# Peptides against a protein of PDB entry 8PQO: the designs that were tried, part 56

Target 1, 252 residues: chain A of PDB entry 8PQO
Amino acid sequence: VLLKEYRVILPVSVDEYQVGQLYSVAEASKNETGGGEGVEVLVNEPYEKDGEKGQYTHKIYHLQSKVPTFVRMLAPEGALNIHEKAWNAYPYCRTVITNEYMKEDFLIKIETWHKPDLGTQENVHKLEPEAWKHVEAVYIDIADRSQVLSKDYKAEEDPAKFKSIKTGRGPLGPNWKQELVNQKDCPYMCAYKLVTVKFKWWGLQNKVENFIHKQERRLFTNFHRQLFCWLDKWVDLTMDDIRRMEEETKRQ

## One batch from the design tools (peptide; made by RFdiffusion4, then SolubleMPNN)

Design b1_p13_4_s3 (from b1_p13_4, 7 letters changed)
Fold by OpenDDE base, seed 5:
Structure b1_p13_4_s3 (fold): chain B 252 residues (1-252), chain A 13 residues (1-13)
Amino acid sequence: as target 1 above (252 residues)
Amino acid sequence: DPLHELNLQLAGT
């Protein structure tokens, strides 16, 4: 098991982020061909549990059409079906990813708290002390180009070059986080993403767990760079606007 | 988290 807490600091409010995240996910999804193919929604309903209130979703990702023929032929039954269970109670969210074949030997869990701070809270997910001592805190700086792979870099998605016309935020210089403390008019938040990866195959555990974390970090980095650089596209939208857009997209 | 659905979509591409 490998645990890391990714802390993404953004010059947006927690309330703004709720809109921005949904918009940016939808936008990024449109950029990917066949993104909805092979996705089965089993459950999509409101839930209330232990004082947590939100939306619960259970989806199956059928990967049979997404892998080479020889992989499909050799894959055990259920190996290409990925289950995603998500509890979205913004500003808290939990996602659990499992595989039918691997069962308890495979788990990806992502738990996110969105807080109006600069990533200074320790153990925001309230882990036991013995578990917390094994968590690596990883700070993602969306302005740091060195954290972006060359193949992923786009100038139009560079927070160090972007300036929001609507809000005046940006560009983000090397010391933008420190300077933000002195800018009373600019909101800020941190997304605390605790990622738990378990892959219990002998000889492959460390390799696969580290690989998955590398992919998660890459995703978080690129996505939040996009989210910030798309600020002018979503900052004036309301949650009602987002819901309407989602309904329109589902009908297409 | 809506971001995770995106992750799975990207992994399947």
Scores: peptide ipSAE 0.236, ipTM 0.844, DockQ to the pose 0.148
Fold by OpenDDE base, seed 1:
Structure b1_p13_4_s3 (fold): chain B 252 residues (1-252), chain A 13 residues (1-13)
Amino acid sequence: as target 1 above (252 residues)
Amino acid sequence: DPLHELNLQLAGT
């Protein structure tokens, strides 16, 4: 099991982020081809448990049509079905990813708290001390180009170059996080993303777990760079606007 | 998390 807590600092408020995240996910999805194929929504309902109230979703990603024929032919039963269970109670969210074949030997869990701070809270997910001592805290700096793969880099998605016309935020210099303390009119938040990865196969555990973390970090980095650079596109939208856009997309 | 749904979609493409 490999645990890392990714802390993504952004010059937006927690309330703004709710809109920005949904917009940016939708926008990024539109930029990709074939993203919606093989997704089955089993459950999509409200839930309430232990003071947590939100939306629960259970989706199955069927990968049979997305892998080479020889892989499909050799894959054990259930190996190509990935289950995603998500509890979305913004500003808290939990996602659990499992596989029918691997069962308890495979788990990706992502737990996210969105807090109006600069990533200074320790153990925001309230783990037991024994568990928390094994968590690596990883700070993602969206302005740091060195954290971005060259193949992923786009100038129009570079927070170090972007300035929001609507808000005046940016560009983000090397010390932008420290400078936020002096910018009383600029909101900020941190997304604390605790990622738990378990891949319990002898000889492959460390390799696969590290690989998955590498992919998650890459995603978080690129996505939040986009989210910030798209600020002027979403900052004036409301949640009602987002819901309307989602409904319109479903009709197409 | 909507971001993670995106992740799975991207991985499947």
Scores: peptide ipSAE 0.260, ipTM 0.856, DockQ to the pose 0.149
Fold by OpenDDE base, seed 3:
Structure b1_p13_4_s3 (fold): chain B 252 residues (1-252), chain A 13 residues (1-13)
Amino acid sequence: as target 1 above (252 residues)
Amino acid sequence: DPLHELNLQLAGT
């Protein structure tokens, strides 16, 4: 098991982020080819548990069409079905990813708290002390180009070059996080993403777990760079606007 | 997390 807590600091408020995240996910999804094929939505319903209210989703990702024929032919039953269970109760979210074949030997869990701070809270997910000792805190700086793979870099998605016309935020210089404290008119938040990866196959555990974490970090980095650089596109939208946009997309 | 649907889409491409 490999645990890391990714802390993504952004010059937006927690309330703004709720809109920005949904917009940016939708936009990024549109930009990707082949997305959504083989996705089955089993459950999509509101839930209430222990004072937490949100939306619960259970999706199955069928990978049969996305693997070579020989892999599909040799794959055990259920091996190419990925289950995603998500509890979205913003500002808290939890996602659990499992595989029918791997069962308890495979788990990806992502738990996110969105807080109006600069990533300074320790153990925001309230892990047991012994478990928390094993968590590596990883700070993602969206302005740091060195954290971005060359193949992923786009100038139009560079927070160090972008300036929001609507808000005046940006560009983000090397010390932008420290400067936020002195800018009373600029809100800030941190997304605390605790990622738990378990892959219990002998000889491959560390390799696969580290690989998955690398991919998660890459995703978080690129996505939040996009989110910030798309600020002018979503900052004036309301949650109702987002919901209407989602409904319109589903009808297409 | 809305990001995970995106992640799985990206991983499948």
Scores: peptide ipSAE 0.261, ipTM 0.856, DockQ to the pose 0.149; fails the geometry check
Fold by OpenDDE base, seed 4:
Structure b1_p13_4_s3 (fold): chain B 252 residues (1-252), chain A 13 residues (1-13)
Amino acid sequence: as target 1 above (252 residues)
Amino acid sequence: DPLHELNLQLAGT
């Protein structure tokens, strides 16, 4: 098991982020032409549990059509079915990813708290001390070019170059996080993403777990760079606007 | 997390 808590600091409010995240996910999804096929939505309903109230989704990603024929033919039964269970109770979210074949031997869990701070809270997910001591805190700096793969880099998605016309935020210099403290009118938040990766197969555990974390980090980095650089596109949108957009997308 | 749906979508591409 490999646990890392990714802390993504953003010059947006928690409330803004709710809109921005949904917008940016939708936008990023549109940019990917291969999405949607092989996704089965089993459940999509409101839930209330342990004081948490939100939306629960259970989706199955059938990867059979997404892999080469020879992989499909060789894959054990259930190996290409990925289950995603998500509890979205913003500002808290939990996602659990499992595989039918690997069962208990495979788990990806992402638990996210969105807090109006600069990533200074320790153990925001309230892990047991013994577990918490094994969590690596990883700070993602969306302005840090060195954290972005060259193949992923786009100038229009570079927070170090972007200036929001609507909010005046950006560009983000090397010390932007420290400077936020002095900017009373600029909101900030941190997305605390605790990522638990379990891959118990002997000989592959470390490799796969590290690989998955690498991919998660890459995703979080790129996405939040986009989110910030798209600020002017979504900052004036309401949640109702987002919901309407989502409904329109579902009809397609 | 909406991001992870995106992630899985991207992984399928």
Scores: peptide ipSAE 0.277, ipTM 0.863, DockQ to the pose 0.149

Design b1_p13_4_s4 (from b1_p13_4, 6 letters changed)
Fold by OpenDDE base, seed 2:
Structure b1_p13_4_s4 (fold): chain B 252 residues (1-252), chain A 13 residues (1-13)
Amino acid sequence: as target 1 above (252 residues)
Amino acid sequence: DPLHELKLQLAAT
């Protein structure tokens, strides 16, 4: 098991982020072909549990059509079915990813708290002390070019170059987080993403677990760079606007 | 998490 808590600091409020995240996810999705093929939505319903209120989704990603024929033929039963259970109760989110074949030997869990701070809270997910001591805190700086792969870099998605016309935020210099403290009119937040990866397969555990974390970090980095650079596109939108856009997209 | 939903969707494309 490999646990890391990714902390993404953004010069937006928690309330703004809710809109920005949904917008940016939708926008990023538009840039990709497909996305619906092989995805089975089993459950999509509101839930309320222990004071947590949100939307619960259970999806199955069927990868049979997405792998070469020989892989499909050799794959054990259930090996190409990925289950995703998600509890979206912003500002808290939880996603659990499992595989039918691996069962208890495979788990990806992502738990996110969005807090109006600069990533200074320790153990925001309230792990047991013994577990928390094994968690690596990883700070993602969206302005740090060195954290971005060259193949992923786009100038129009570079927070160090972007200036928001609507808000005046940006560009984010090397010390933007420190300077933010002195900018009383600029909101800020941190997304605390606790990622738990378990892959129990002899000889491959560390390799796969580290690989998954690497991909998660890459995703978080690129996505939040986009989110910030798209600020002028979503900052004036309301949640109602987002819902309307989502409904319109579903009709297409 | 909406972001992870996106990632899985992209992986399935």
Scores: peptide ipSAE 0.294, ipTM 0.862, DockQ to the pose 0.146
Fold by OpenDDE base, seed 1:
Structure b1_p13_4_s4 (fold): chain B 252 residues (1-252), chain A 13 residues (1-13)
Amino acid sequence: as target 1 above (252 residues)
Amino acid sequence: DPLHELKLQLAAT
């Protein structure tokens, strides 16, 4: 098991982020080829548990058509079905990813708190001390180009170059986070993403777990760079606007 | 998490 808490600081408010995240996810999806083939939505319903209220989704990603024929032919039953269970109770989110074949030997869990701070809270997910001591805190700086792969870099998605016309935020210099303290009119938040990866397979555990974390970090970095650089596109939108956009997309 | 839904959605396409 490998646990890391990724802390992504952004010059936006928690309330703004709710809109920005949904917009940016939708926008990123539009920029990619394909749709929802192989995705089965089993459950999509509201839930309330232990003071947590939100939307619960259970999706299955069927990968049979997405792998080479020889892999499909050799894959054990259920090995190519990925289950995603998500509890979306913004500002808290939890996602659990499992596989039918591997069962308890495979787990990816992502738990996210969105807080109006600069990533200074320790153990925001309230882990037991014994568990927390094994968590590596990883700070993602969206302005740091060195954290971005060359193949992923786009100048129009570079926070160090972008300036929001609508808000005046940016560009983000090397010390932008420290400077936020002196900018009373600029909101800020941190997304605390606790990622738990378990891949119990002899000889491959560490390799796969580290690989998955590497991919998660890459995703978080690129996505939040986009989110910030798209600020002018979404900052004036409301949640109602987002819901309308989602409904329109479903009709197409 | 909507972001992770995106990740898996893209991987499945």
Scores: peptide ipSAE 0.286, ipTM 0.857, DockQ to the pose 0.145
Fold by OpenDDE base, seed 3:
Structure b1_p13_4_s4 (fold): chain B 252 residues (1-252), chain A 13 residues (1-13)
Amino acid sequence: as target 1 above (252 residues)
Amino acid sequence: DPLHELKLQLAAT
């Protein structure tokens, strides 16, 4: 098991982020070739548990059509079905990813708290002390180009070059986080993403777990760079606007 | 997490 807590600091408020995240997810999805073919939505309903209120989703990703024929023919039953269970109760989110075949030997869990701070809280997910000591805190700086793979880099998605017309935020210089404290008119937040990866397979555990974390970090980095650089596109949108957009997209 | 929903959707393409 490999645990890392990714802390993404952004020059937006927690309330703004709720809109920005949903917009940016939708936008990023549109920009990618392909679609949700092979995705089965089993459950999509509101939930309330232990004071947490949000939306619960259970999806199955069927990968049979996405692998070569010989792999499909040799794959054990359930091996090509990935389950995603998500509890979206902003500002808290939890996602659990499992596989039918691997059962308890495979787990990806992402737990996110969005807090109005600069990533200074320790153990925001309230792990037991013994577990928390094994968590590596990883700070993602969206302005740091060195954290971006060359193949992922786009100038129009570079926070170090972007200037928001509507808010005046950006560009983000090398010391932008330190400067935020002195900019009373600029809100800030941190997304604390605790990622738990378990891949119990002899000889491959560490390799796969590290690989998955690398991909998660890459995703978080690129996405939040986009989110910030798209600020002018979503900052004036309301949650109602987002809901309407989602409904329109579903109809297509 | 909406972000991970995106990730899996992209991976499934």
Scores: peptide ipSAE 0.292, ipTM 0.861, DockQ to the pose 0.145
Fold by OpenDDE base, seed 5:
Structure b1_p13_4_s4 (fold): chain B 252 residues (1-252), chain A 13 residues (1-13)
Amino acid sequence: as target 1 above (252 residues)
Amino acid sequence: DPLHELKLQLAAT
């Protein structure tokens, strides 16, 4: 098991982020052709548990048509079915990813708290001390180009070059986080993403777990760079606007 | 988490 807490600091408020995240996910999804093929939605309903209230989703990703024929032929039954269970109770979110074949030997869990701070809280997910000591805190700086793969880099998605016309935020210089403390008019938040990866196959555990974390970090980095650089597209939208957009997209 | 739903959708593409 490999645990890392990714802390993404953004010059937006927690309330703004709720809109921005949904918009950016929708926008990024549109950029992918053929997205959603092989996705089965089993459950999509409101939930209430232990004081947590939100939306619960259970999806199955059927990958049979997405892998080479020889992989499909060799894959055990259920090995190409990925289950995603998500509890969205913003500002708290939890996602659990499992595989039918591997059962308890495979787990990806992402737990996110969105807090109006600069990533200074320790153990925001309230882990036991023994567990918390094994968690690596990883700070993602959306303005740091060195954290972006060359193949992923786009100038129009570079926070160090972007300036929001609507809000005046940006560009983000090398010391933008320190300067933010003195800018009383600029909101800020941190997304604390605790990622738990378990892959219990002998000889492959460390390799696969590290690989998955690398992919998660890459995703978080690129996505939040996009989210910030798309600020002018979503900052004036309301949650009602987002819901309407989602409904329109589902009908297409 | 909506972001992870995106990730899995991308992987399934």
Scores: peptide ipSAE 0.257, ipTM 0.842, DockQ to the pose 0.146

Design b1_p13_5_s1 (from b1_p13_5, 7 letters changed)
Fold by OpenDDE base, seed 5:
Structure b1_p13_5_s1 (fold): chain B 252 residues (1-252), chain A 13 residues (1-13)
Amino acid sequence: as target 1 above (252 residues)
Amino acid sequence: MLSSEELEFLLSI
């Protein structure tokens, strides 16, 4: 098991982020043509559990069409079906990813708290002290180009170049986080993403767990760079606007 | 809509 807490600081409020996240997810999904093929939505309903209220989703990703023929032919039954269970109780979210074949030997869990701070809280997910000692805290700086792979870099998605016309936020310089403390009119937040990766196959555990973390980090970095650089597209939208956009997208 | 975590996962695979 490999645990890392990714801390993504953004010059947006927790309330703004709720809209921006949903918009950016919808936009990124549109850009991935064919990504919807092989996705089965089993459950999409409100839930209430232990005082937590939100939206629960259960999806199956059928990867048979996404892998080479030889992999598909050799894959055991259920090995190419990934289950995603998500509990969205913003500002808290939890996603659990499992595989039918691997069962308890494979787990990706992503637990996110969105807090109106600069990533300074320790153990926001309230882990036991012994478990917390094994968590690596990883700060993602959306303005740091060195954290972006060259193949992923787009100038229009560079927070160090972007300036919001609607809000006046940006561009984000090297010391933007420190400067933010002195900018009373600029909201800020941190997404604390605790990522738990379990891959219990002998000889492959460390390699696969590290690989998954590398992919998650890459995803979080690129996504939040997009979210910030798309600020002018979503900052004036309401949650009702987002819901209408989602309904329109589902009908197409 | 895909949750942010769902999208993050889909983008990672």
Scores: peptide ipSAE 0.055, ipTM 0.769, DockQ to the pose 0.221; fails the geometry check
Fold by OpenDDE base, seed 2:
Structure b1_p13_5_s1 (fold): chain B 252 residues (1-252), chain A 13 residues (1-13)
Amino acid sequence: as target 1 above (252 residues)
Amino acid sequence: MLSSEELEFLLSI
């Protein structure tokens, strides 16, 4: 098991982020080829549990069409079906990813708290001390180009170059986080993303767990760079606007 | 509403 807490600081409020996240998710999904292909939505419903209220989704990702034929032919039954269960109770979110074949030997869990701070809270997910001591805190700096793969880099998605016309936020210089403290008119938040990866397969555990974390970090980095650079596209939208857009997208 | 994690996972596979 490999645990890391990714802390993504953004010059947006927690309330703004809710809109921006949904917008950026929708936009990113449109830009990805095969988005939704092989995805089966089993459940999409509101839930209430232990004072938590939100939206629950259960999806199956059928990867049979996404892998080479020889892999598909050799793959055991259920090995190419990934289940994703998600509880979205913003500002708290939880996603649990499992595989039918590996059962308890495979888990990706992503738990996110969105807080109006600069990533200064320790153990925001309230882990036991023994578990928390094994969590690596990883700060993602959306302005740091060195954290972005060259193949992923786009100038129009570079927070170090972008300036919001609507808000005046950006560009984010090397010390933007420190400067943000002095900018009373600029809101800020941190997404605390606790990622738990378990892959129990002899000889591959560490390799796969580290690989998954690497991919998650890459994803979080790119996504939040986009979210910020798209600020002018979503900052004036309401949650009702987002819901309408989602409904329109589902009908296409 | 897709969680950011859902999208991120979708984008990662």
Scores: peptide ipSAE 0.066, ipTM 0.779, DockQ to the pose 0.177
Fold by OpenDDE base, seed 3:
Structure b1_p13_5_s1 (fold): chain B 252 residues (1-252), chain A 13 residues (1-13)
Amino acid sequence: as target 1 above (252 residues)
Amino acid sequence: MLSSEELEFLLSI
């Protein structure tokens, strides 16, 4: 098991982020060709548990069409089905990813708290002290070009170049996080993303767990760079606007 | 609506 807490600081409020996240997810989904193919939505309903209220989703990703024929032919039953269960109770979110074949030997869990701070809180997910000792805190700086792979880099998605017309935020210089403290008119927040990866196959555990973390970090970095650079597209939208857009997208 | 995590997962596979 490998645990890391990714802390993504953004020059937006927690309330703004709720809109921006949903917009950016929808936009990124449109930009990814074939991402929706083989996705089955089993459950999409409101939930209430222990005072937590939100939306619960259960999806299955069928990977049969996404792997070579020889892999599909050799794959055991259920090996190419990935289950995603998500509890979205913003500002708290939890996603659990499992595989039918691997059962308890495979788990990806992503738990996110969105807080109006600069990523300075310790153990926001309230882990036991002994478990917390094993968590690596990883800061993601969306303005740091060195954290972005060259193949992922786009100038129009570079926070160090972007200037928001509507808010005046950006471009984000090397010391932008420190400067936020002195900018009373610029809100900030941190997404604390605790990622738990379990891959219990002898000889492959460390390699696969580290690989998954590398991919998650890459994803979080690119997504939040997009979210910020798309600020002018979503900052004036309401949650009702987002809901309408989602309904329109579901009908297509 | 796809959560950010759902999109992130979709983008990761």
Scores: peptide ipSAE 0.047, ipTM 0.764, DockQ to the pose 0.215; fails the geometry check
Fold by OpenDDE base, seed 4:
Structure b1_p13_5_s1 (fold): chain B 252 residues (1-252), chain A 13 residues (1-13)
Amino acid sequence: as target 1 above (252 residues)
Amino acid sequence: MLSSEELEFLLSI
């Protein structure tokens, strides 16, 4: 098991982020050719548990069309079906990813708290001390180009170049996080993403767990760079606007 | 509503 807490600091409020996240998800989905292909939504319903209220989703990702034919032919039954269970109670979210074939030997869990701080809270997910001591805190700086793979880099998605016309935020210089503390008019938040990866196959555990974390980090980095650079597209949208956009996207 | 994490996972595959 490998645990890392990714802390993504953004010059937006927790309330703004809710809109921006949903917009950016919708936009990213549109930009992906074949996005949503092989996705089966089993459950999408409100839930209430232990005072937590939100939306529960259960999806299956059928990866048969996403892998080469020879992989599909060799794959054990259920190996190409990924189950995603998500509890979205913004500002808290939990996603659990499992595989039918691997069962208890495979788990990806992503638990996110969105807090109006600069990533300074320790153990925001309230892990037991013994578990928390094994968590690596990883700060993602959306302005740091060195954290972006060259193949993923787009100038229009570079926070170090972007200036929001609507808000005046950006570009984000090397010390932007420190400067935020002194800018009373600029909101900020941190997304604390605790990622738990378990891959219990002897000889492959460390390799696969580290690989998955590398992919998650890459995803979080790129997504939040987009979210910020798309600020002018979503900052004036309401949650009702976002809901309409989501409904329109589901119909396509 | 896809959580960012849900979409991020989809986009990573």
Scores: peptide ipSAE 0.051, ipTM 0.769, DockQ to the pose 0.210; fails the geometry check

